Peptides against a protein of PDB entry 9GMZ. Designs and how they scored, part 72

Target 1, 343 residues: chain A of PDB entry 9GMZ
Amino acid sequence: TGFPLELLTRPATERLAYFENYTVAHPRLKEVYEILMRTIAEPAGASFIFVYGASGVGKTTLRLRVEQKLTELALPKLESDRARVPVVGIEAIAPESRYFNWKEYYTRALITLEEPLIDHKFDYGVRGISRDNFGKINVESKVVAPALRRALENALIHRHPDVFFVDEAQHFGKVASGYKLQDQLDCLKSLANMTGILHCLLGTYELLTFRNLSGQLSRRSVDIHFRRYCADSPEDVQAFKSVLLTFQQHLPLAETPNLVDHWEYFYERTLGCIGTLKDWLKRVLSDALDREATTITLKDLQKRALSVAQCQKMFKEIQEGERQLSETEADVQNLRSALGLGA

## One batch from the design tools (peptide; aimed at target 1 L29 K241 T246 Q249)

Design b2_p27_3_s2 (made by RFdiffusion4, then SolubleMPNN; from b2_p27_3, 14 letters changed)
Fold by OpenDDE base, seed 5:
Structure b2_p27_3_s2 (fold): chain B 343 residues (1-343), chain A 27 residues (1-27)
Amino acid sequence: as target 1 above (343 residues)
Amino acid sequence: SSAAAEEQKKIEELAKEIEEETKKLEE
């Protein structure tokens, strides 16, 4: 069943919002969602979950759907425990400088954790943290990062979320020296240990560098690889075509465009990343709605496609990440063989 | 070709499964 036909009589903004909010539960998203939900429910002493994959694979969509589900599952308990927050999710901001801004991170985390709708006001014990008349957290510029960390630790303990999400977590790694990267990981580890809150870091294959640097995190981490669809797999090609078929049925246009016939072009310009595909289709849909067009053409697609140069850059980054994972898998096989366990 | 028709059928079946799973994620 496609989009609600009533949308064809609705404003362009509502039609675009429908498509933006529409999440295709494609096989890789479903698989990773199920693994992540199970891991959050039963972390088995893990303090960290690493979710890594290509840029535009759909990690943010995964996070938002897990946050929604955890919130829904917690609703009956939230009536009795008004202090509890079921889940907290933030996006790590790319530093303007070569250094990650921990002060900004702690501030954003604290603001997100302390939404105005929470009846139970917590005192952070930190001067210069206040609430406005709307209950929004304000942090004065004089508040230092160690004080914000203590406030966040106390807030996390008090609110006791099932998981703390950090999206775009590769931005922690953009530190010029390997030593500073270790310090950042130790800082995150300390936050998880002090609060007892499970941390989920979502990001690009640059997160693999974090995994390799912290031999102590490896013992207390779960790894989830969010794979793209690969053109060398017939099953992955079929899945990718089925996603195109689903999207074409959910584009709120008078005439259903034939996206499936152009699957190779879509694959060339998305590298099998469904988030990249959705963002592309959203841009094209917006243009079509602005023109009051009845359908989307190949020319409309071409106008909003990523350049070949962009795709080549993205593909090199993907290949490097996939190579590192394949080497790790080979090392495991070699170790098993050397131990006499068989391949 | 019969092979192309079978592939198209598999794509359509998988698209239906995706739609069903999508509904479950929205419920």
Scores: peptide ipSAE 0.455, ipTM 0.919, DockQ to the pose 0.875
OpenDDE base, seeds 1, 2, 3, 4: peptide ipSAE 0.451, 0.445, 0.453, 0.451; ipTM 0.917, 0.916, 0.919, 0.917

Design b2_p27_3_s3 (made by RFdiffusion4, then SolubleMPNN; from b2_p27_3, 13 letters changed)
Fold by OpenDDE base, seed 5:
Structure b2_p27_3_s3 (fold): chain B 343 residues (1-343), chain A 27 residues (1-27)
Amino acid sequence: as target 1 above (343 residues)
Amino acid sequence: MEKKEEEEKKIKELAKEIEKETKELEE
């Protein structure tokens, strides 16, 4: 069990690509994956799913695996319905300005929804939206955001995805005022309502600000907390060590490095976030492959580790998010107790 | 010694489960 030994004779690029594409199905990822897949299959009148957790916990990995599985499950139906797209996923871009660029968002969503492999060309009825010779959508600079929104609404209705993913969705929250944030949420809510398409927003704990601003979204949203591994939980420590062992076996190096013996250092510099761990190991693997090294050393790890200052910043953001959630859980318990339902 | 060996055994068992689940997610 481990990486294919044939990789040791392959170019560094192939060895790195193997590790990059390797997904560790760690317990928290599996749990959230199962909840998310179930919620997409049976949304029970929900219009939104919020997936929140620490930066680097693995939300993008979760999204990509769900997108893959939904695509696979839809393949038999896509043969009969050539207009259908099973899933669409975009990453929200951090605004260069204090304002979210809706034009860019709608453009990216349209481009992603209308991949060139779709035989059924849809006319958006919007002047300045065309397809190039390769079937790629081209949006003229003259097209205004309201026209792009209408095009996206029509495209989403026509393609009827099971879910619309927005990764890094905390970037919607990067607005100068709470009022502008509410307008953005109302815009997203309107898009979901007009299209009938389930929206899944993945982001950091800053996404909780969205949850709190719209009591109406709360009634039509499902919340999924993608937790990190905590060092104060023996079970979480064991799981984290098991993830290290798994990565250790899947590093395409001639000599298997002992990562597990350094678990405390890995925990210190990842905060129990497996995405952060994977990205760290990718950087270290790349350096090792460039040097034609047979293994990874502690010195190699130290060279590519996040700084203590970066970890301290991330940890403060995590603690604030976890605190807000803990307070909410306590409020639920208090409400249950007050209702006589017991703790 | 026994506690450490038991922990190492549990870690190896969990790693095997992760490998199994990883394959199931790829299928």
Scores: peptide ipSAE 0.423, ipTM 0.901, DockQ to the pose 0.877
OpenDDE base, seeds 1, 2, 3, 4: peptide ipSAE 0.409, 0.415, 0.423, 0.419; ipTM 0.896, 0.899, 0.902, 0.900

Design b2_p27_3_s4 (made by RFdiffusion4, then SolubleMPNN; from b2_p27_3, 13 letters changed)
Fold by OpenDDE base, seed 3:
Structure b2_p27_3_s4 (fold): chain B 343 residues (1-343), chain A 27 residues (1-27)
Amino acid sequence: as target 1 above (343 residues)
Amino acid sequence: SAAREEEEKQIRELAKEIEEETRELEE
């Protein structure tokens, strides 16, 4: 199976949109998706889910697919409960200042929870939070962070999402000099406890620092490692080649390019991260469509590839994260041995 | 070689499974 052949007669914008919207359910994505969906359905007293992995592994794609499925599953209930939001997702933003901006976080979360499609106007009980004529939330500059937090708590309780997603959650780790990372975690824990809403934090391996610093969060958290494909695993190499074959079949070009024959070059420039691969192919497809090209060449790939220096930097960050996980697994084994549970 | 043909077959089979799983994820 491949792309609909009728796309070859369609505008370049429609052909590009097809590929952009196409999601490959590769083995690691499917595995993490099933674990995440099960954990959201039955959190077993967890207040947090941590999803960590390399940049470009596909965490945003995972989030979007889970959001879509949770929305679909909730549709029959939303007809009767017009106040409910099935899922909410935000991206944590890198602070322009050296410090995480809680005021901005709370404002973005409120704006996302209160999208115009919800007919039920809620009064937040906070002066300086209003809705415009289109139902969009407006937050006055005078509103302080504690008031925004209370408004968010009330909104989360009222809308009662099954999960609250925070993408790029490693940005919570950017604390001011003299502030403890623990205080940020305690703030998030308090928000989850006060609202009763499950929080899912998606991010890089920097999220492991959050797990290790809060022995109290560890008891109420589920950890999900979204692994990249590793070239030292024959199974992972086969999966990566199969993903290349799938993308090759879904590029809306007159001549199917042979991506699989270049698998080593694709691996070198993506480090086994499928999100990075998709973004690369999207850029190359856009260039090919703009030129009315019939296929993609190796030269077209090379023009849009990440530089070797970028790949080397990304690889060092991955190796450090994978090392920390391996050490944690060894520490668990050492603890089991010390408890007399055996290896 | 027979080993290369078998690898190509396995890649095609797994790609088909990925396509089936992709469809199931969209339903």
Scores: peptide ipSAE 0.399, ipTM 0.902, DockQ to the pose 0.886
OpenDDE base, seeds 1, 2, 4, 5: peptide ipSAE 0.395, 0.392, 0.392, 0.395; ipTM 0.901, 0.899, 0.899, 0.900

Design b2_p27_4 (made by RFdiffusion4)
Pose (drawn by RFdiffusion4):
Structure b2_p27_4 (pose): chain A 343 residues (1-343), chain P 27 residues (1-27)
Amino acid sequence: as target 1 above (343 residues)
Amino acid sequence: AEEEEEMAELEALAEEMVEDAEELFAP
């Protein structure tokens, strides 16, 4: 397999768009996708899905793909329920203030729930907010956050989404004190519990500060780790080389450059994160198409790679996250002993 | 010989990844 040979006659813009739209279902992503889909299809009391992963591992692409896939299920279902949004997805806004702005979060979440059949919803539940009949949801600045949240709860329980996505969930950790971390997630827990809607939280390893704050949160959450490829296990190395080979075969050029020979350097500057690898390859391809190069040289790769210091920071954070998420038989035995079960 | 055997395994795995991407991620 490979890129369509017809693209060679097409201008560089078509090649670049093709490579941008190209995706690879590497094993780690496939496994994480399968677990996430299975868990969304049947939450069974869980009110959170935590998707931990390093920067550039593919959390956002996973969210987009699962949103698209779930939207497919909604079309047959729509024949039964005219007013139902299958998936709602938003991003957590990094606040300018010391603390996360819950009013803005509620505003943006309610805005994202705009539908053409707004007549079906009628009143949101509290005065002061309504659509301006121009397709935009208008909220009043005098409307307080408790009333806006109540309106969001009513809207969510009416629409009943399958899953609620909060991309970049590490921004929830922006607090004005050292004690507000548990309350920041308890508010979202209460919202999810009352609305009966699973809130899937995606973010980097900084999200691990939101892992196990309380036993209630521990039970109301499901942990999904989007692990990067590690050079320690030969199988992961084989998979990383294989992803490079797929990219080598699928980037549009006159002749396919050799990338497996330079797999060590790629891993050095990407740490196994597939998204970081694709971004680098796309940048190099764009640089090469400017000069109409027939192949990719090592010099081209080096020109637009990542700095050593940046990769050092990436690895430090990744090591801290993997150390915190590691699970061993020793932990299982310790828990067994402390529980008094024995063996 | 060892390098040829490794390349054949990598090609087989790359084909599986493309098939999976088409089944799971194609619209």

Design b2_p27_4_s1 (made by RFdiffusion4, then SolubleMPNN; from b2_p27_4, 12 letters changed)
Fold by OpenDDE base, seed 5:
Structure b2_p27_4_s1 (fold): chain B 343 residues (1-343), chain A 27 residues (1-27)
Amino acid sequence: as target 1 above (343 residues)
Amino acid sequence: SAEKEEMERLQKLAEEFVELEKELFSP
């Protein structure tokens, strides 16, 4: 089944919103979703989940779908416990400076955790944190990072989410000269330990460097690799082509574009990353809707494609990440072999 | 034709994705 045909009579904004909100349940997304949901339900003493993969693989989509499902599953309990928040998710912002802005992070986390729709108002006991008449959290500029941290700790304890999501978590790795990445890990570890809240960090393969620095976190962390589709795997190629077929059926245009015939070009410019593919198609759809076009052409695709230089850079970053993981897998296999355990 | 058979396989897999989306992500 394709998009609702009624969309063809709707405004361009509604058509674009439909496609933006549409998610293909492709095999890699399903796999990672199931592992993540299971791990959140049964963390088995883990304090951290690391979800890593290529930029544009679909980590934000994964997060949003898990947040939606956890919220849905919590609804019956939220009727009795009005203080509870089932899940909290934030995106770590790339610092404008050479160091991660913890003050901004804590502020964003507090604002997200204290949405206006929560009936139970919590007083953080921190001077300069208030709610306006609309229930929106206001943080005065004078409030220092340690006070914001304490407020967040208290809020997390009080709201007791099943998981705290941090998207683009590789930005924690942005430390000023002389500061150690370990200090950032220790800060997060302390927050997780003091609150008892499971943290899920989603990021690029740069998150592996962050994960590997803390030998103490490795014992309390679950790793989830969100893989891209590989052109050297016939199964992955079939999955990727089927994703293209699904997207072409869900583009709210009068004439269904033939995306599948151009699968190699789509693969070349996405590296098998479905998020990159979706974002590309969204841009092309927006352009087509603005022109009141009936379909999407190869020329329309070419106008919004990532450059070859961008793809080459992204591919090098992917290859380095995949190499590091493959070496780790080989080390595990070598250890098993040396222990007399079968492959 | 081989092309027709490929498109039928792709369509079947696409339909599986749609059903999985409903199962996993629809309320």
Scores: peptide ipSAE 0.471, ipTM 0.926, DockQ to the pose 0.854
OpenDDE base, seeds 1, 2, 3, 4: peptide ipSAE 0.460, 0.457, 0.454, 0.458; ipTM 0.923, 0.922, 0.922, 0.922

Design b2_p27_4_s2 (made by RFdiffusion4, then SolubleMPNN; from b2_p27_4, 12 letters changed)
Fold by OpenDDE base, seed 5:
Structure b2_p27_4_s2 (fold): chain B 343 residues (1-343), chain A 27 residues (1-27)
Amino acid sequence: as target 1 above (343 residues)
Amino acid sequence: SAAAAEMARLEALAQEFVEEEKRLFAP
């Protein structure tokens, strides 16, 4: 079962959109999705969920699929409670300045939280926050970060989402020289505590620094490691090859390309990260559609591949993250042994 | 052949992914 054959007669934009919206339910995504959905349903006093893994592992895809599912599950209740938003998700922006911009963060969060054509206008009680005739939030430049925070706290309490997602959350770690990363964590902790809203931070292995800084956060956090596929595991290699097979069947081209025969090259240039793989295939598909090509060749793949230098850099970052986690696992085993619980 | 048996295993696993996608992510 592949893509709908009718797509071959549709515009290139629709063919590309089909592939962009297509998600392979690969084992690691399924595992993390199920853990995340269960944790959101039953947080058991947790205030934070940390989802960490390699860049391009598929964290944004995970977030979007959870947001979709939470929205679908909430639809019957939203008819009776028009003030409720089931989920809110933002991406933390890498600041142009070396420092995280809280004013921008709060503004984006407010805009996203109030984007739904919610008939019930909430008054934020903050001068310089208004809605236009289309219900879009306008934040005047004069509004300061503490006022935006209070507005966001009030909005989160009023809208009561099941979870607040922050993608690319490692950008909170971009702190000025002399400022403590702890202050950023305390700010987030205070927001979660004041609103009673569960926060899910998705990001790279740099989120491990957040986890390790606060023994108080550790008691109120759930950790989810979104692993890549490893070439030293036969099961992981089989899963990765099967993902390639699934993608080749879902590329809306007249002739099915043979991606599986090139699995080693795909692994070399993705490091077992399915998000990186999908983004690569999207670029190649876009090029093929622009040329009205019937299939994708190895040469087409090579034109859009990450460079070896990029892959080497990414691999070093992955190895450092995986090392830190392995050390933590060893520390747990050592602690258990020292407690007489056995390894 | 060993190659044919491997491809059959990959196809079976790919089919499981499609079924799980429908179960988890389809409306």
Scores: peptide ipSAE 0.521, ipTM 0.939, DockQ to the pose 0.894
OpenDDE base, seeds 1, 2, 3, 4: peptide ipSAE 0.507, 0.507, 0.497, 0.509; ipTM 0.937, 0.936, 0.934, 0.937

Design b2_p27_4_s3 (made by RFdiffusion4, then SolubleMPNN; from b2_p27_4, 12 letters changed)
Fold by OpenDDE base, seed 5:
Structure b2_p27_4_s3 (fold): chain B 343 residues (1-343), chain A 27 residues (1-27)
Amino acid sequence: as target 1 above (343 residues)
Amino acid sequence: SAEEEERKRLEELAEEFVRTEKELFSP
């Protein structure tokens, strides 16, 4: 129950790639994965799924594993429907300007949607969108955002993905005014409605701002909270320690490091976020492989740990998000009590 | 010992994670 021992004789790049691709199926990831897969299969009239949680909780890992599974499940149907794409996933870029770049978003979405070597060349009906000799989409600089939107709408309708993923979706919220945020959200709603494609937005607790801005979204959205592990829960502590044990067994090193004995230090510097933990261990593993080290030491861990100041900042952002959710839960309980349904 | 029992519980959970990984994420 560990890494393939053959990796010890392989190049550092292969050893690192193994660990990078390794996913611990920890309880919170399993729970959110199952809810997300079920919701994609049976959206029940939802147009949006919001997956929110702490930075580094593992949302990108969740997305990639769902994309993989949806692709695998679609393979038998793709043989008969060569135009279909089972899933499309993009990462939203933080705008360099105070304004979200819709042109770039639509361009990236189109490129990602057409990246599969799909034999069927689709004409987007937009001048300045072409395919190169390798089948990659080229978008000329002269193509305007409304034309790219129309191209994306047509492509989404034609390719009919089960879901459209947008990772780091909190970047839509980085606008100077609530009005512009509403316009962006209305643009996304319109895209989902026009295409009939379910959109899944993954991001930080800043996504809760999107939920609050549109009372109409709340009726057509499913919310999924990807929680961190909490040190005040014995069950969460046990799960977190078991994740450390699992990673310890899957570090492709000659000597298995004892990570579990340092669980408090790992918790202090990850805040119970498994993605942050994995990224930390990846950096430490890379350093160890570069030195041809047989194991990882506490000193190696300390060298690549997030600073206390970084952890304090992240913790404040988490506490604010958790507070907002707790208030919402309390409001639901108060409403139920007021309705005579019991708490 | 209490430490041995804790270690055993952690190992059992880790084995469950590996099973779950194979069930959910293995092709």
Scores: peptide ipSAE 0.469, ipTM 0.925, DockQ to the pose 0.835
OpenDDE base, seeds 1, 2, 3, 4: peptide ipSAE 0.456, 0.460, 0.456, 0.459; ipTM 0.922, 0.923, 0.922, 0.922

Design b2_p27_4_s4 (made by RFdiffusion4, then SolubleMPNN; from b2_p27_4, 13 letters changed)
Fold by OpenDDE base, seed 5:
Structure b2_p27_4_s4 (fold): chain B 343 residues (1-343), chain A 27 residues (1-27)
Amino acid sequence: as target 1 above (343 residues)
Amino acid sequence: SAAAAEMAQLQALAAEFVAEEERLFAP
């Protein structure tokens, strides 16, 4: 099974959009998706879910697919409860300054939660927050972060999403000199507690720092490790090759490229991260479509590959994260042994 | 051949991924 052959007669934009929207249900994505969906359905008193893994492992794809499914499952209920939003997802922006911009975060969250299609206008009780003629939220520059927080708290209570997603959540760790990462975590904890809304933070292994900072949060958090594929595992290599095979069948080109024969080169330049692989193939597909090419060559792949220096940097960050997790797993095992629970 | 057997295994796993995509992500 491959892409719809009709796409070969469609514009380059439609062909590229098909591949962009295509998602391989690879084993690691499936596992994390099922755990995340189950945890959202039955949080068991958890206030936080932490999804951590390598940059480019596919966390944004995971978020978008969960948002889609939660929206679909809620549609029958939304007909009767027009005030409800089933899910809200935002991306935390890397601050231009050395500190996280809470004003921007609250503004983006409020804008995302209060999409124009919601018939029920809510009064946020905050001067300088309004809706335009299209129902879009406008926030005046004079509105301060504490007022935006209150507006967001009220909106979250009124809209009652099943989960609040924050992608790239490691950016909460970007604190100015003299500020503690704990203060950012306490702010998020307070927002979750005040609203009763489950928060899911997706990010890099830097999220492990948040996990370790509060023994109280560990009691009210679920951890999900989104692993990459490892070349030292025959099963992981087989899965990675099968992902390449699936992608080559879903590239809307006249001639199917042989990506599988180059699996080692793909692994070298993606480190087993499927998001990095998809983004690479998207860039190469875009170039091929612009040239009206019938297929993709190794030369086309090489032109859009990450540099060896980029891969070496990414690999060091991955190794440090994987090491920290391995040490934590060993600590759990040591604790269990010390408690007499056995290995 | 060993290469043909490997490709058959990869095709079977790729077909499983497509089936799971339809199950998990289809509307």
Scores: peptide ipSAE 0.534, ipTM 0.943, DockQ to the pose 0.872
OpenDDE base, seeds 1, 2, 3, 4: peptide ipSAE 0.532, 0.523, 0.522, 0.522; ipTM 0.944, 0.941, 0.939, 0.941

Design b2_p27_5 (made by RFdiffusion4)
Pose (drawn by RFdiffusion4):
Structure b2_p27_5 (pose): chain A 343 residues (1-343), chain P 27 residues (1-27)
Amino acid sequence: as target 1 above (343 residues)
Amino acid sequence: AAEEEWEEAEREYEEAEEQLEEQEEEE
C-alpha cells in the first residue's frame, strides 16, 4: 500500500492536504480507542473517564475520531428522538486569573449546545439567557454562575448526550490555594451525577494531580492510560519502526525515503509519541515540497526537529507520569494483605 | 465511511508490519 500515485501530478498543496488527513491506527491508539468506546457505550455509574497521555500522543485525534464514530450511531437514533445531540465536546479554558473561571466554562458549554431546533428546548430554565433568533446563544453578564449551571444542567438532562468531552482537562488544576483541588473536581462530579452524563476528561500527565483525591472520586472515575511507545520492550520498538515504515510508504514524494534506518534518531526526538512524529514528518514534507525535493534527507529532518532541552523536559514529565501510573504485583499483594483477605 | 477509513488504516499498518518482519528475517 501507499500514497496514490496521481498526487504527483497534483500541486504540493494536494500532497500536503493528503498527508495531513492521513492517520495511522497503531496498536496503542487502537487499544485505547477500543477501551474508550467500550466504556462510553456502558458507563455503569462512572461519572469520569480520565485519558492520561503525554503531549502529542494523540488524545485530541482520539477525541475527534470517537466523536465522529459516535455521531454515526445518532442518525438511526434520531428517527426516534428529534432533539438529541449525540456528543458534546469542549476545551477547558486556561484562566488569566489565579483560579479557573467556572462561569466562563458554563457559558461555553451551554453555547456549544446550540441546535437549529431551538424551539424544542423552549426555556433553558432561568431568565436572562436565550437565543437571539440569529443562531447564537446569548447570555447576560448579570446572570450568576449558580443560575447558569442550573440552566446547563437542565439543557444537558433534556438533550441527553451520550458523552461529554472536556479536552485539555489539566486546566482545571488552576487554583488560588493548595486545598481547592478536590473541590474543583467535586463540582464537576456533582454536575455529572445530577445530569447523569459521563464526563470524559482528556489531558497531559499534569492531570494525574486529579487522580485519586477521594474514594468517592476514585469510584466515580475510570482511568485510561494512553501510553507512549517505550524503547525498553522490543515489541514497542517493533511497533514504532512499523509506524515509521507506514509513514515512509505514505508520504507523497518521487521515491520513498528510508526512515527505518534512522529509527533511533526519530525515537530520540519523539520519545515514541505518534502525534509528535507526524507533526515532524509533516513539517519536513512541507519544507521539502517548497523546493520540490524528490526524497527526504537526514539534513531536512535535523533542520526542523525538536531541541534537546525540549525533549529532556518531555522525557522528565513522561517519566514522572509513568512512574505515578505504574502498577505492579507488589501493589496488588499489599492491598490483599491490608484488606485481610490473604493470598 | 469513517469506519471504513479506520479499517483501511489497520490493514495498512498490519501489512507494513509484516513487510518489516520479512526484511528483518532476510537480514

Design b2_p27_5_s1 (made by RFdiffusion4, then SolubleMPNN; from b2_p27_5, 16 letters changed)
Fold by OpenDDE base, seed 5:
Structure b2_p27_5_s1 (fold): chain B 343 residues (1-343), chain A 27 residues (1-27)
Amino acid sequence: as target 1 above (343 residues)
Amino acid sequence: SVLEELEKEEKDFEEARKKLEEEEKLK
């Protein structure tokens, strides 16, 4: 089992697109996917889901898989309810300034809600929001953030998605002060409460700051930790090697490279993050295709690897996040012990 | 379907895992 051999006769762009679209169903992705799907189906009064993990662990892949599945599940209902959108997903943009751009956020959310060829034209009741001849939302520069928020609230209520995804949600935390972060969290809470729509925030371990800042969020949130593979776990090492073997079989090259023999080097430069691994392999594949190479060599891998300094920085961020979570787990155990429930 | 794609990907991963286990037993 591997890539379709017909790809070897196809253009480099098609070969690269195949690998880009290919996903390894690795154990951690599957686990988090199942938990997330279950939580979306039965939120049990939760208004927020937090999915946190290392940069490059695969959170965007997770989001896209859930979006696809929710869309598929909704198709039979969408035939009868033409106004409904099953899922909305956006990526939070890193602010250029010390302040998160809410106007841009609301604009992108509105555009994303209206991208489906929804025959049902919704009037947002806001001057300066229009549709072009193709049904694309146009927001005039004069429209202020509070008006865009009202438009988004109305659109979300009307479209009634099962979940609203915000990827790279740690960018909400990149504010000049903790006070501004609280205001942002309160804004998100208000949006979720006013619309009745479940919000899922995906991000790095910096997202844990949101959990700590709001005791009210903790009561209405579900936390999902998307863990990396750890080299100190034989099971995790075996899973990581299996991912490498799967990817090597799905690289559309004439000669299958032996990635598994270099698993330690791959681990060193990805920290057990499968998204980082996939992105690395995509870059290397692109270079190989540009050269019309028959395979990938260790030298090709080395050219596109993250630097040791980058890996060290990423590893420190991971260790801090994992430490914070471990302390929380220990606190739970201590609380249980103190309550006489046993550890 | 998304389900069929997921099932195929799960199969691909499981086949890879089994192959590695077999190779490690031969060493």
Scores: peptide ipSAE 0.523, ipTM 0.932, DockQ to the pose 0.916
OpenDDE base, seeds 1, 2, 3, 4: peptide ipSAE 0.516, 0.515, 0.520, 0.518; ipTM 0.931, 0.931, 0.932, 0.931

